# Designs tried in a protein design run: peptides against a protein of PDB entry 3JWR. Part 318

Target 1, 323 residues: chain A of PDB entry 3JWR
Amino acid sequence: TRELQSLAAAVVPSAQTLKITDFSFSDFELSDLETALCTIRMFTDLNLVQNFQMKHEVLCRWILSVKKNYRKNVAYHNWRHAFNTAQCMFAALKAGKIQNKLTDLEILALLIAALSHDLDHRGVNNSYIQRSEHPLAQLYCHSIMEHHHFDQCLMILNSPGNQILSGLSIEEYKTTLKIIKQAILATDLALYIKRRGEFFELIRKNQFNLEDPHQKELFLAMLMTACDLSAITKPWPIQQRIAELVATEFFDQGDRERKELNIEPTDLMNREKKNKIPSMQVGFIDAICLQLYEALTHVSEDCFPLLDGCRKNRQKWQALAEQ
Target 2, 298 residues: chain A of PDB entry 3JWR as posed
Amino acid sequence: TRELQSLAAAVVPSAQTLKITDFSFSDFELSDLETALCTIRMFTDLNLVQNFQMKHEVLCRWILSVKKNYRKNVAYHNWRHAFNTAQCMFAALKAGKIQNKLTDLEILALLIAALSHDLDHRGVNNSYIQRSEHPLAQLYCHSIMEHHHFDQCLMILNSPGNQILSGLSIEEYKTTLKIIKQAILATDLALYIKRRGEFFELIRKNQFNLEDPHQKELFLAMLMTACDLSAITKPWPIQQRIAELVATEFWEQGDQVGFIDFVCTQLYEALTHVSEDCFPLLDGCRKNRQKWQALAEQ

## One batch from the design tools (peptide; made by RFdiffusion4, then SolubleMPNN)

Design b2_p25_4_s4 (from b2_p25_4, 17 letters changed)
Fold by OpenDDE base, seed 2:
Structure b2_p25_4_s4 (fold): chain B 323 residues (1-323), chain A 25 residues (1-25)
Amino acid sequence: as target 1 above (323 residues)
Amino acid sequence: DAAARLEEFLRELLGLHYVERAKEE
């Protein structure tokens, strides 16, 4: 395609020029082409292209395929969300120094997972899918959409001309897919709530050990969640804008719940309760975000900007909630 | 007030995810 030709022929700027190592990164001013260029740079600077012998054209095609398989009519869970998740992962690996704690296969899997974790998202949560008796709800009992996202990821990876993993051995390939699946499934916030206690206790007791396979898996899950929720850590103007996108999508679901399911939506998804957004954001930060970024910062102190950003935004939302 | 807001949020959040968690068990 013309788009592929343009991307493949383009000069890829440095990570410094693109500012993709910054935790304060914003994609608002970037074109779709520029987001693809950033993605290429992430793969290159993490040595994934070299270590796994990726062909440049294949990588370009894969990136464009992933982007194409996000819906444009979804306010938040679109390509830009996936891209920002991947950028946060990149920043955490580089600036946050987590790269030094992981294998190349784990890094490869995490980056692919971050970009792919919401593929074909429909702008509704698992509860809606289940209550609407959608066909997907018949295939999976829990984490319905996350299973679907992984299925889409696998489909793209196996599509002609998109096989970025063709340079891997059979064993490496199997390992990578396993980690990708686990990472995508970990983005189900219900699973995060279920598992986070074990992670926090290990940190608190100074018993956390990445050499333990179970603890490694747990850490990768927590890291994925930290990147998935990283909008809450962004500078205030960016945070506000993203919060509006999230609210828009949630309100759209609430509207559909009224129309299609004949139910009153919860406050979180109720357009009429938009004045509660500041207090709900404070609650979200306190209940979900703060402990996660504290724990992550304990694993790697260079991730402190995420925690600091979260704390600053809590203050801002609290001030609005008091008005 | 802050405690009340947190409690409300937790109830909503846990309620939204309760069915999903129950199916995982």
Scores: peptide ipSAE 0.059, ipTM 0.711, DockQ to the pose 0.188; fails the geometry check
Fold by OpenDDE base, seed 4:
Structure b2_p25_4_s4 (fold): chain B 323 residues (1-323), chain A 25 residues (1-25)
Amino acid sequence: as target 1 above (323 residues)
Amino acid sequence: DAAARLEEFLRELLGLHYVERAKEE
């Protein structure tokens, strides 16, 4: 396609020029082409292209395929969300210095997972899918959408001309897919809530050890969640804009819940209760975000900007909630 | 009760999916 030709022929700017190492990164001003260029740079600077012998054209095609399989009519869970998740992962690996704690296969898997973790998202959560008796709810009992996202990821990875993992051995391929699956499934907040206590306890007791395979898996799950939720850590103007996108999508779901399911939506998804957004954001930060970024910062102090951003945004949302 | 408030918030955030999962645990 013309798009592929344009991407493949384009000069890829440095990570410094693209500012993709910054935790404060924003994609608002970037074109789709520029987001793809950023993604190429992430793969390159993490040595994934070299170490796994990726062909440039294949990588370009894969990126465009992933982007194409996000829906443009979804307000938040679209390509830009996936891209921002991947950028946060990249920043955590580089600026946060987590790269040195992980294997190349783990890094490869995490980056692919970050970009793929919400593929074909429909703008509704698992609860809606289940309650609406969607066909996907017949395939999976729990983490319905996350299983679907992984299926889409696998489909793309195995599509002709998109096989960025063709340079891997069979064993490396299996390992990578396992980690990708676990990472995508980990983005189900229900699983995060279930597992985070173990992670926090290990940190609290100073027993956390990345050399333990189980703890490694747990850490990768927590890292994925940290990147998936990283909008809450962004500078306030960026946070506000992203919060608007999230609210838009949630309100759209709430509207559908009223119309299609004849139920009153929760406050989070109720357009009529938009004035509660600030207080809900404070609650979300307190219940979900703060402890995660505290724990992550404990693992790597260079991830502090995520925690700091989260704390600052809590103050901003609290101030709005008091008005 | 702080624990009750947290549970309520999480239930709202995660919807019925959360409630169902909690019952399975």
Scores: peptide ipSAE 0.040, ipTM 0.699, DockQ to the pose 0.155
Fold by OpenDDE base, seed 1:
Structure b2_p25_4_s4 (fold): chain B 323 residues (1-323), chain A 25 residues (1-25)
Amino acid sequence: as target 1 above (323 residues)
Amino acid sequence: DAAARLEEFLRELLGLHYVERAKEE
């Protein structure tokens, strides 16, 4: 395609030029081509291209395929969300110095997972999928969309000309896919809630050990969630704009719930209760985000900007809630 | 009750999946 030719022929700017190592990164000003270039740079600077002998054209095609398999008519859970998740992962690995704590396969898997974790998202949550009796709800009882996202990820990885993992041994390939699956599934907040207590307790007791395979898996799950939710850590103007996108998508779901399911949406999905957004954001930060970024910062102090950003945004949302 | 409010918030946020997972815990 013309798009592939343009991407493959383009000079990829440095990570410094692209600012993709910054926790404060924003994609708002970037074209789709530039987001693809950023993605190439992430793979390159993490040594994934070299270590796993990725062909440039194949990587370019894969990136474009992943981007294409996000829906454009979805306000938040689109390519830009996946891209920002991956960028946060990249920043956490580089600036946050988590790269040194992980294997190359884990890093490879996390980056692929971050980019792929919401593939073909329909702008509705698992609850809607279940209540609407969608065919996907017949296949999976738990983490319905996350299983679908993984299926889409696997489909793309195995598509002709998109096989970025072709340089891996059979064992490496199996390991990578396992980690990708676990990472994508970990983005189900229900699973996060279930598992986070164990992680926090290990941190609290100073018993956290990445050499333990179980704890490693747990950490990767927590890291994925931290990146998936990283919009909450962004500078306030960015956070506020992203929150509007999230609200738009949630309200669209609420509208569909009224129309298609004949139910009253929850406050979070209810367009008529938009005035509750600030207080809900405070609640979200307190219930879900703060402890996670505190724990992550404990693992690597260089991840502090995520925690700091989260705290600052809590203050901003609290101020709005008091108005 | 702060705990009750938190649970309600999480139920709202996570929907049916939260309810299902909480029952399994």
Scores: peptide ipSAE 0.031, ipTM 0.691, DockQ to the pose 0.164
Fold by OpenDDE base, seed 3:
Structure b2_p25_4_s4 (fold): chain B 323 residues (1-323), chain A 25 residues (1-25)
Amino acid sequence: as target 1 above (323 residues)
Amino acid sequence: DAAARLEEFLRELLGLHYVERAKEE
């Protein structure tokens, strides 16, 4: 395609120029092409292209394929969300210095997972999928959409001309896919809630050890969640705008719940309860986000900007909630 | 009760039916 030709021929700016190492990064001003260029830079600067012998054209095609398999009619869970998740992962790896704690395969898997973790998202959560008796709900017991996302990821990775993992050995390939699957599944917040206690306890007791395979897996899961939720850490203007996108999508689901399922939506997904957004954001930060970024910062102090951003946004939302 | 409120919030956030199912698994 012309798009592929343009991307493949383009000079990829430096990470510094693209500001993709910044935790405060915003994609709002970027074109789709520029987001793809950023993604190439992430793979390159993490040495993934070199270490795993990726062909440039194949990588470009893969990126465009991933982007294409996000729906444009979904307000939040679209390519831009996936891109921002990956950018946060990149920033955490580089600026947050987590790269030094992980293997190349883990880094490869995380970046692919971040970009792929919401593929073909339909703008509705697992509860809606289950309640609507969608065919996907019959295939998987839990984490329905996350399994679907992984399936989509695998489909793309195995598609002709998109095989960015072709340079891996069989064992490396298997390992990478395993980690990708685990990472994508970890973005199910229900699983996060289930597992986070173990992570926090290990940190609290100063017993956290990345050399332990189980703890490594746990950390990767927590890191994925931290990146997936990283919008909450962004500078206030960015956070506020993203929160509006999230609200839009949730309200769209709520509307569908009323229309299609004949149920009253929860406050979070009820557009009539828009005035509760600030207080709900505070609740979300307190219940889900703060401890995670605190723990992550304990693993790597250079991740502090995520925690700091989260705290600042909590204050902003709290102020709005008090109005 | 703070714990109850948190649980309610999580149910809303994750979806009531999904949260219930996730707890059983």
Scores: peptide ipSAE 0.040, ipTM 0.705, DockQ to the pose 0.215; fails the geometry check

Design b2_p25_5_s1 (from b2_p25_5, 18 letters changed)
Fold by OpenDDE base, seed 4:
Structure b2_p25_5_s1 (fold): chain B 323 residues (1-323), chain A 25 residues (1-25)
Amino acid sequence: as target 1 above (323 residues)
Amino acid sequence: SAAEALAALSGLSLLAELLAREEAE
């Protein structure tokens, strides 16, 4: 309540002051309050507050509720990750000029999805959840956590005082929820791998058309992944720090896999294989990231900083791998 | 396998999930 009062009464700085239009943005120096202020600015500057008649207090409450439903004891998949994903989405929409290619409902859905896409993440992947026979694994067979994230998102959106979508018509509401669900589910990297070939082929053949509903959906999924993975595009000092957070979380899972499941973790999650991180990062960039940011840049050339950042970090990781 | 190669190249746990799914099939 005190936090809400403070947030609701605070003057929201401009996007320029907050630097939230920058692809090089870092949240490391920001307080939790400042991250909430940034989030308000994102909604405001995307005209979402005005166009969908959001009450300021309701938006503030919703942001704080979303933040509260991320766990603090998770090294990487916490509020800061969600916030950074949303900031990248905002930057892609504004600086990357993707805003003009999307409807207001799509923009609304993407921003909500970005902030919500990892709600109540436990610091373990779907495989761990499944192998540990967690109750969530009984509810969903595939994309277990992503379904859970969406469920959490829906719960918050429907909670008293958090209904930021109350100004929407029934049809707009349905459309928005559909897009949110699709966007959150798209953050399952397994789905990305499954679908990316179609996207890349459309780009390669110069057949990509956002006026096609199927291709629009595909693009939104790819954009979500691009924002979710955007840590790999950040300036090197930021990239290194984030990579350490990721490694910490993965090693924690690996330790739990040994202890709780009596299995040897993969190299990625094996603390003893820390020296393999640079080479694994190069492999990750080559196998997953580069083509995505190349394709995104093809759709909007103003997204080039993401691709450029990814390439620069590949070089840095490669240099470390050669040592 | 291509999946193993991808997993070896991935800095994210998600590739480990993909491999686990393939092994389970």
Scores: peptide ipSAE 0.028, ipTM 0.632, DockQ to the pose 0.208; fails the geometry check
Fold by OpenDDE base, seed 5:
Order: C-alpha cells, then sequence, then structure tokens
Structure b2_p25_5_s1 (fold): chain B 323 residues (1-323), chain A 25 residues (1-25)
C-alpha cells in the first residue's frame, strides 16, 4: 500500500526528537504516520530490531496492521490509547530504567502487548458484552475482551508479511507469546485488583525479587497496568482531554445500556451524572492508581514522574469536586 | 464504596465493569 511505502521509506527521527522518553509525552499533535515512526523508534532503541533480526518492511507492515485493527469510531480505546500505552512502556523502560531489570524477550513481549492490548475494542466493557449475550461471552467467562484482544494480536502476528517474530527460535517464540498473553490479560482491571495485594505486600516487606519467576510475572502485570492507566499521570491539560474521551466512551455505553439492554447505567456511564466526574476521578486515583505508582516507584525511583503526575492530578480533580 | 471509587471517569472501562459486578453480587 502507499501508506506502507511511505512509512518504510521515511527517515525515523531520534527518540529525543520524538520526545518518546518523556513521561509527559502527548500524541495529540502527531499524525498517524508520526505515531508509526515513534513505534519504529521504540523497537529500534530497545534493540528489538537488531536482537530479533526484524525486517524493516515487516515491522512497518505489522505496525500498520495493528493500527488498522483498532476502531476509529471508539472515543478512547483506539490506536492512540494503545500507542500511548506503548510510549509509557518505552519511557518506563528507558527513563524509568526498568530495561535493565528485564530480558529482551520480556521487553519484546511487553511492547507488542502494549500496542496490541486493546485490539478491536468495541467501546464497551466486559460487563456489557456479558449482559448483551454477545458471542464472545460464550467463548470466555472472564476477561472476555482481553482474550479477544490477545486473539487479534495472535492473528496479526501470524498474518502474511506481519511476522515480526520470525527471527525467534521456537522456544523464544513460545515464551514471547506466553508473556504477551499474560500481559494483555493483566490489563483486565479485575485481575489487577485480585493480584495487586500480593505485589504491594512483597514491596512493603522488602521481599520483592525479580529473580523469582512468579514475582517477575506479577511485576510485568503491574507494569502493564501502570502503562495502561498512565493517562492519569499526564500533565493536567492532557489528563483533562483524555478524561473527556473516556467519559465520552462510557456515556456512549450507558446510552446503549438504556436503549439496548433496558437498564439504568452506573454513575460512571450515566451522561446525566457528568457532575460527579471529578469526585469519581479522585476515588479512582485513591482506589486504583496511587498505590500502584508508589509501588512502581519503589521498584525504580526513576518512575517517580508517574507518581508525581498522579498526585498532581488528584489535587486538580479534588479541587473541581469541591466546586 | 470501593465500587464508587472505581467509577471514576479516568478509570478504564474495566472499572465500570467491576462496579457492575459488585452491584450484581
Amino acid sequence: as target 1 above (323 residues)
Amino acid sequence: SAAEALAALSGLSLLAELLAREEAE
């Protein structure tokens, strides 16, 4: 395609020029082409292209395929969300100095997972899928959409001309897919809530050890969640805009719940309760975000900007809630 | 409630799902 030719022929700017190592990064000003260029730079600077012998054209095609398999009519869970998740992962690995704590396969898996974790998202949550008796709900009982996202990820990775993992051994390939699956499934916030207590306790007791395979898996899951939620850490103007996108998508679901399922939506998804957004954001930060970024900062102090951003945004939301 | 805290707009659609599950339980 013309798009592929343009991407493959383009000079990829440095990470510094693209500012993709910044935790304060915003994609709002970037074209789709520029987001793809950023993605190439992430793979290159993480040494993934070299270490796993990726062909440039194949990588370009894969990126475009991933982007294409996000829906354009979804307000938040689209390519830009996935891209921002991956950028946060890149920043956490580089600026946050987590790269040295992980294997190349883990880094490869995390980056692929971050880009792929919401593939073909429909703008509705698992509860809606379940209650609407969607065919996907028959395949999976829990983490319905996350299983679907992984299936889509696997489909793309195995598609002709998109096989960025072709340079891996069979064992490396299996390991990578396992980690990708675990990472995508970890983005189910229900699983995060279930597992986070173990992680926080290990940190609290100073017993956290990345050499333990179980703890490594747990950390990768927590890191994925931290990147997935990283919008809450962004500078306030960026945070507000993203929050509006999230609200739009939630309200759209709420409207569909009323119309299609004949149910009253929760406050979070109720357009009529928009005034509760600030207080709900404070609650979300307190219940879900703060402790995660505190724990992540404990693992790597260079991740502090994420925690600091989260704290600052909590203050901003609290001020609005008191209004 | 933990459910209400999860209902914050900046939260993943997953929070809404978790809240819906808690309300159903």
Scores: peptide ipSAE 0.026, ipTM 0.637, DockQ to the pose 0.243; fails the geometry check
Fold by OpenDDE base, seed 3:
Structure b2_p25_5_s1 (fold): chain B 323 residues (1-323), chain A 25 residues (1-25)
Amino acid sequence: as target 1 above (323 residues)
Amino acid sequence: SAAEALAALSGLSLLAELLAREEAE
């Protein structure tokens, strides 16, 4: 395609030029092409292209395929969300110095997972899928959409001309897919809530050890969540704009719940209760976000900007909630 | 205020999903 030709021929700017190592990164001013260029740079600077012998054209095609398999009519859970998740992962790996704590396969898996974790998202949550009796709800009992996302990820990875993992051995391939699956499934916030206590306890007791395979898996899950939620850490103007996108999507779901399911939406999904958003955000930060970024910062102090951003945004939301 | 309210929902997507799951159970 013309798009592929353009991307493959383009000079990829440095990570510094693209500012993709910054935790404060914003994609708002970037074109789709620029987001793809950023993605190439992430793979390159993480040594994934070299270490796994990726062909440039194949990588370009894969990126475009991933992007294409996000829906454009979804307000938040689209390519830009996936891209921002991946960028946060990249920043955490580089600026946060987590790269040195992980294997190349783990890094490869995390980056692929971050980009793929919401593939074909429909702008509705698992509860809606269940209540609407969607066919996917018959296939999976839990983490319905996350399973679907992984299936989509696998489909793309195995598609002709998109096989960025072709340079891996069979064992490396299996390992990578396992980690990708675990990472994508970990983005189910329900699983996060279930597992986070173990992670926090390990940190609290100073028993956290990345050499333990179970703890490694747990950490990767927590890291995925931290990147997935990273919008809450962004500078306030960026946070506000992203929050608007999220609210739009949630309200769209709420509208559909009323229309299609004859259900009164929860406050979070209720367009009429938008005035509760600030207080809900404070609650979300307190219940979900703060402890995660605190724990992550304990693993790597260089991740502090995420925690700091979260704290700052909590203050901003609290101020709005008091109005 | 509306924009600010919407910004609060970025973390809420996950929360909404959690709440929706709890309601579905």
Scores: peptide ipSAE 0.021, ipTM 0.601, DockQ to the pose 0.163; fails the geometry check
Fold by OpenDDE base, seed 2:
Structure b2_p25_5_s1 (fold): chain B 323 residues (1-323), chain A 25 residues (1-25)
Amino acid sequence: as target 1 above (323 residues)
Amino acid sequence: SAAEALAALSGLSLLAELLAREEAE
């Protein structure tokens, strides 16, 4: 395609020029082509292209394929969300110095997972899928959409001309896929809630050890969640804009719940309760976000900008909630 | 501002999903 030719022939700017190492990064001003260029830079600067012998054209095609398999009519869970998740992962690895704590295979898996974790998202949550009796709900009992996202990820990775993992040994390939699956499934916030207590306790007791395979898996799951939720850490103008996108998608679901399911939506998805958004955001930050970024900062102090951003946005939302 | 209020919802959707799951269990 013309798009592939343009991408493959383009000079990829430095990470510094693209500002993709910054935790304060915004994609608002970037074209789709520029987001793809940023993604190439992430793979290159993490040494993934060299270490796993990726062909440039194959990587370009894979990126475009991933982008194409996000829906354009979904307000939030689209390519830009996946791209921002991956950018946060990149920043956490580089600026947050987490790269030094992980293997190359883990880094490869995390980056692929971040880009792929919401593939073919339909703009509705697992609860809606279950209640609507969608065929996917018959295939999976838990984490329905996350299983679907992984299936889509696997489909793309195995598609002709998109096989960015072709340079891996069989053992490396199996390991990578296992980590990708675990990472994508970990983005189910319900799983985060179930598992986070163990992680926080390990940190609190100073017993956290990345050399333990179970603790490593747990950390990767927490890191994925931290990147997935990273919009809450962004500078206030960026946070506000992203919150609008999320609200739009949630309200669209709520409207469908009324129309299609004859159900009164929850406050979060109820367009008529827009005035509760600030207080709900404070609640979300307190219940979900703060402890996670605190724990992550304990693992790597260089991740502090994420925690600081989250705290600052809590203050902003609290001020609005008090009006 | 209305824009500021909307930004807060992104985190809450995830929370709402979690709460909905807890209610379903």
Scores: peptide ipSAE 0.023, ipTM 0.604, DockQ to the pose 0.219; fails the geometry check

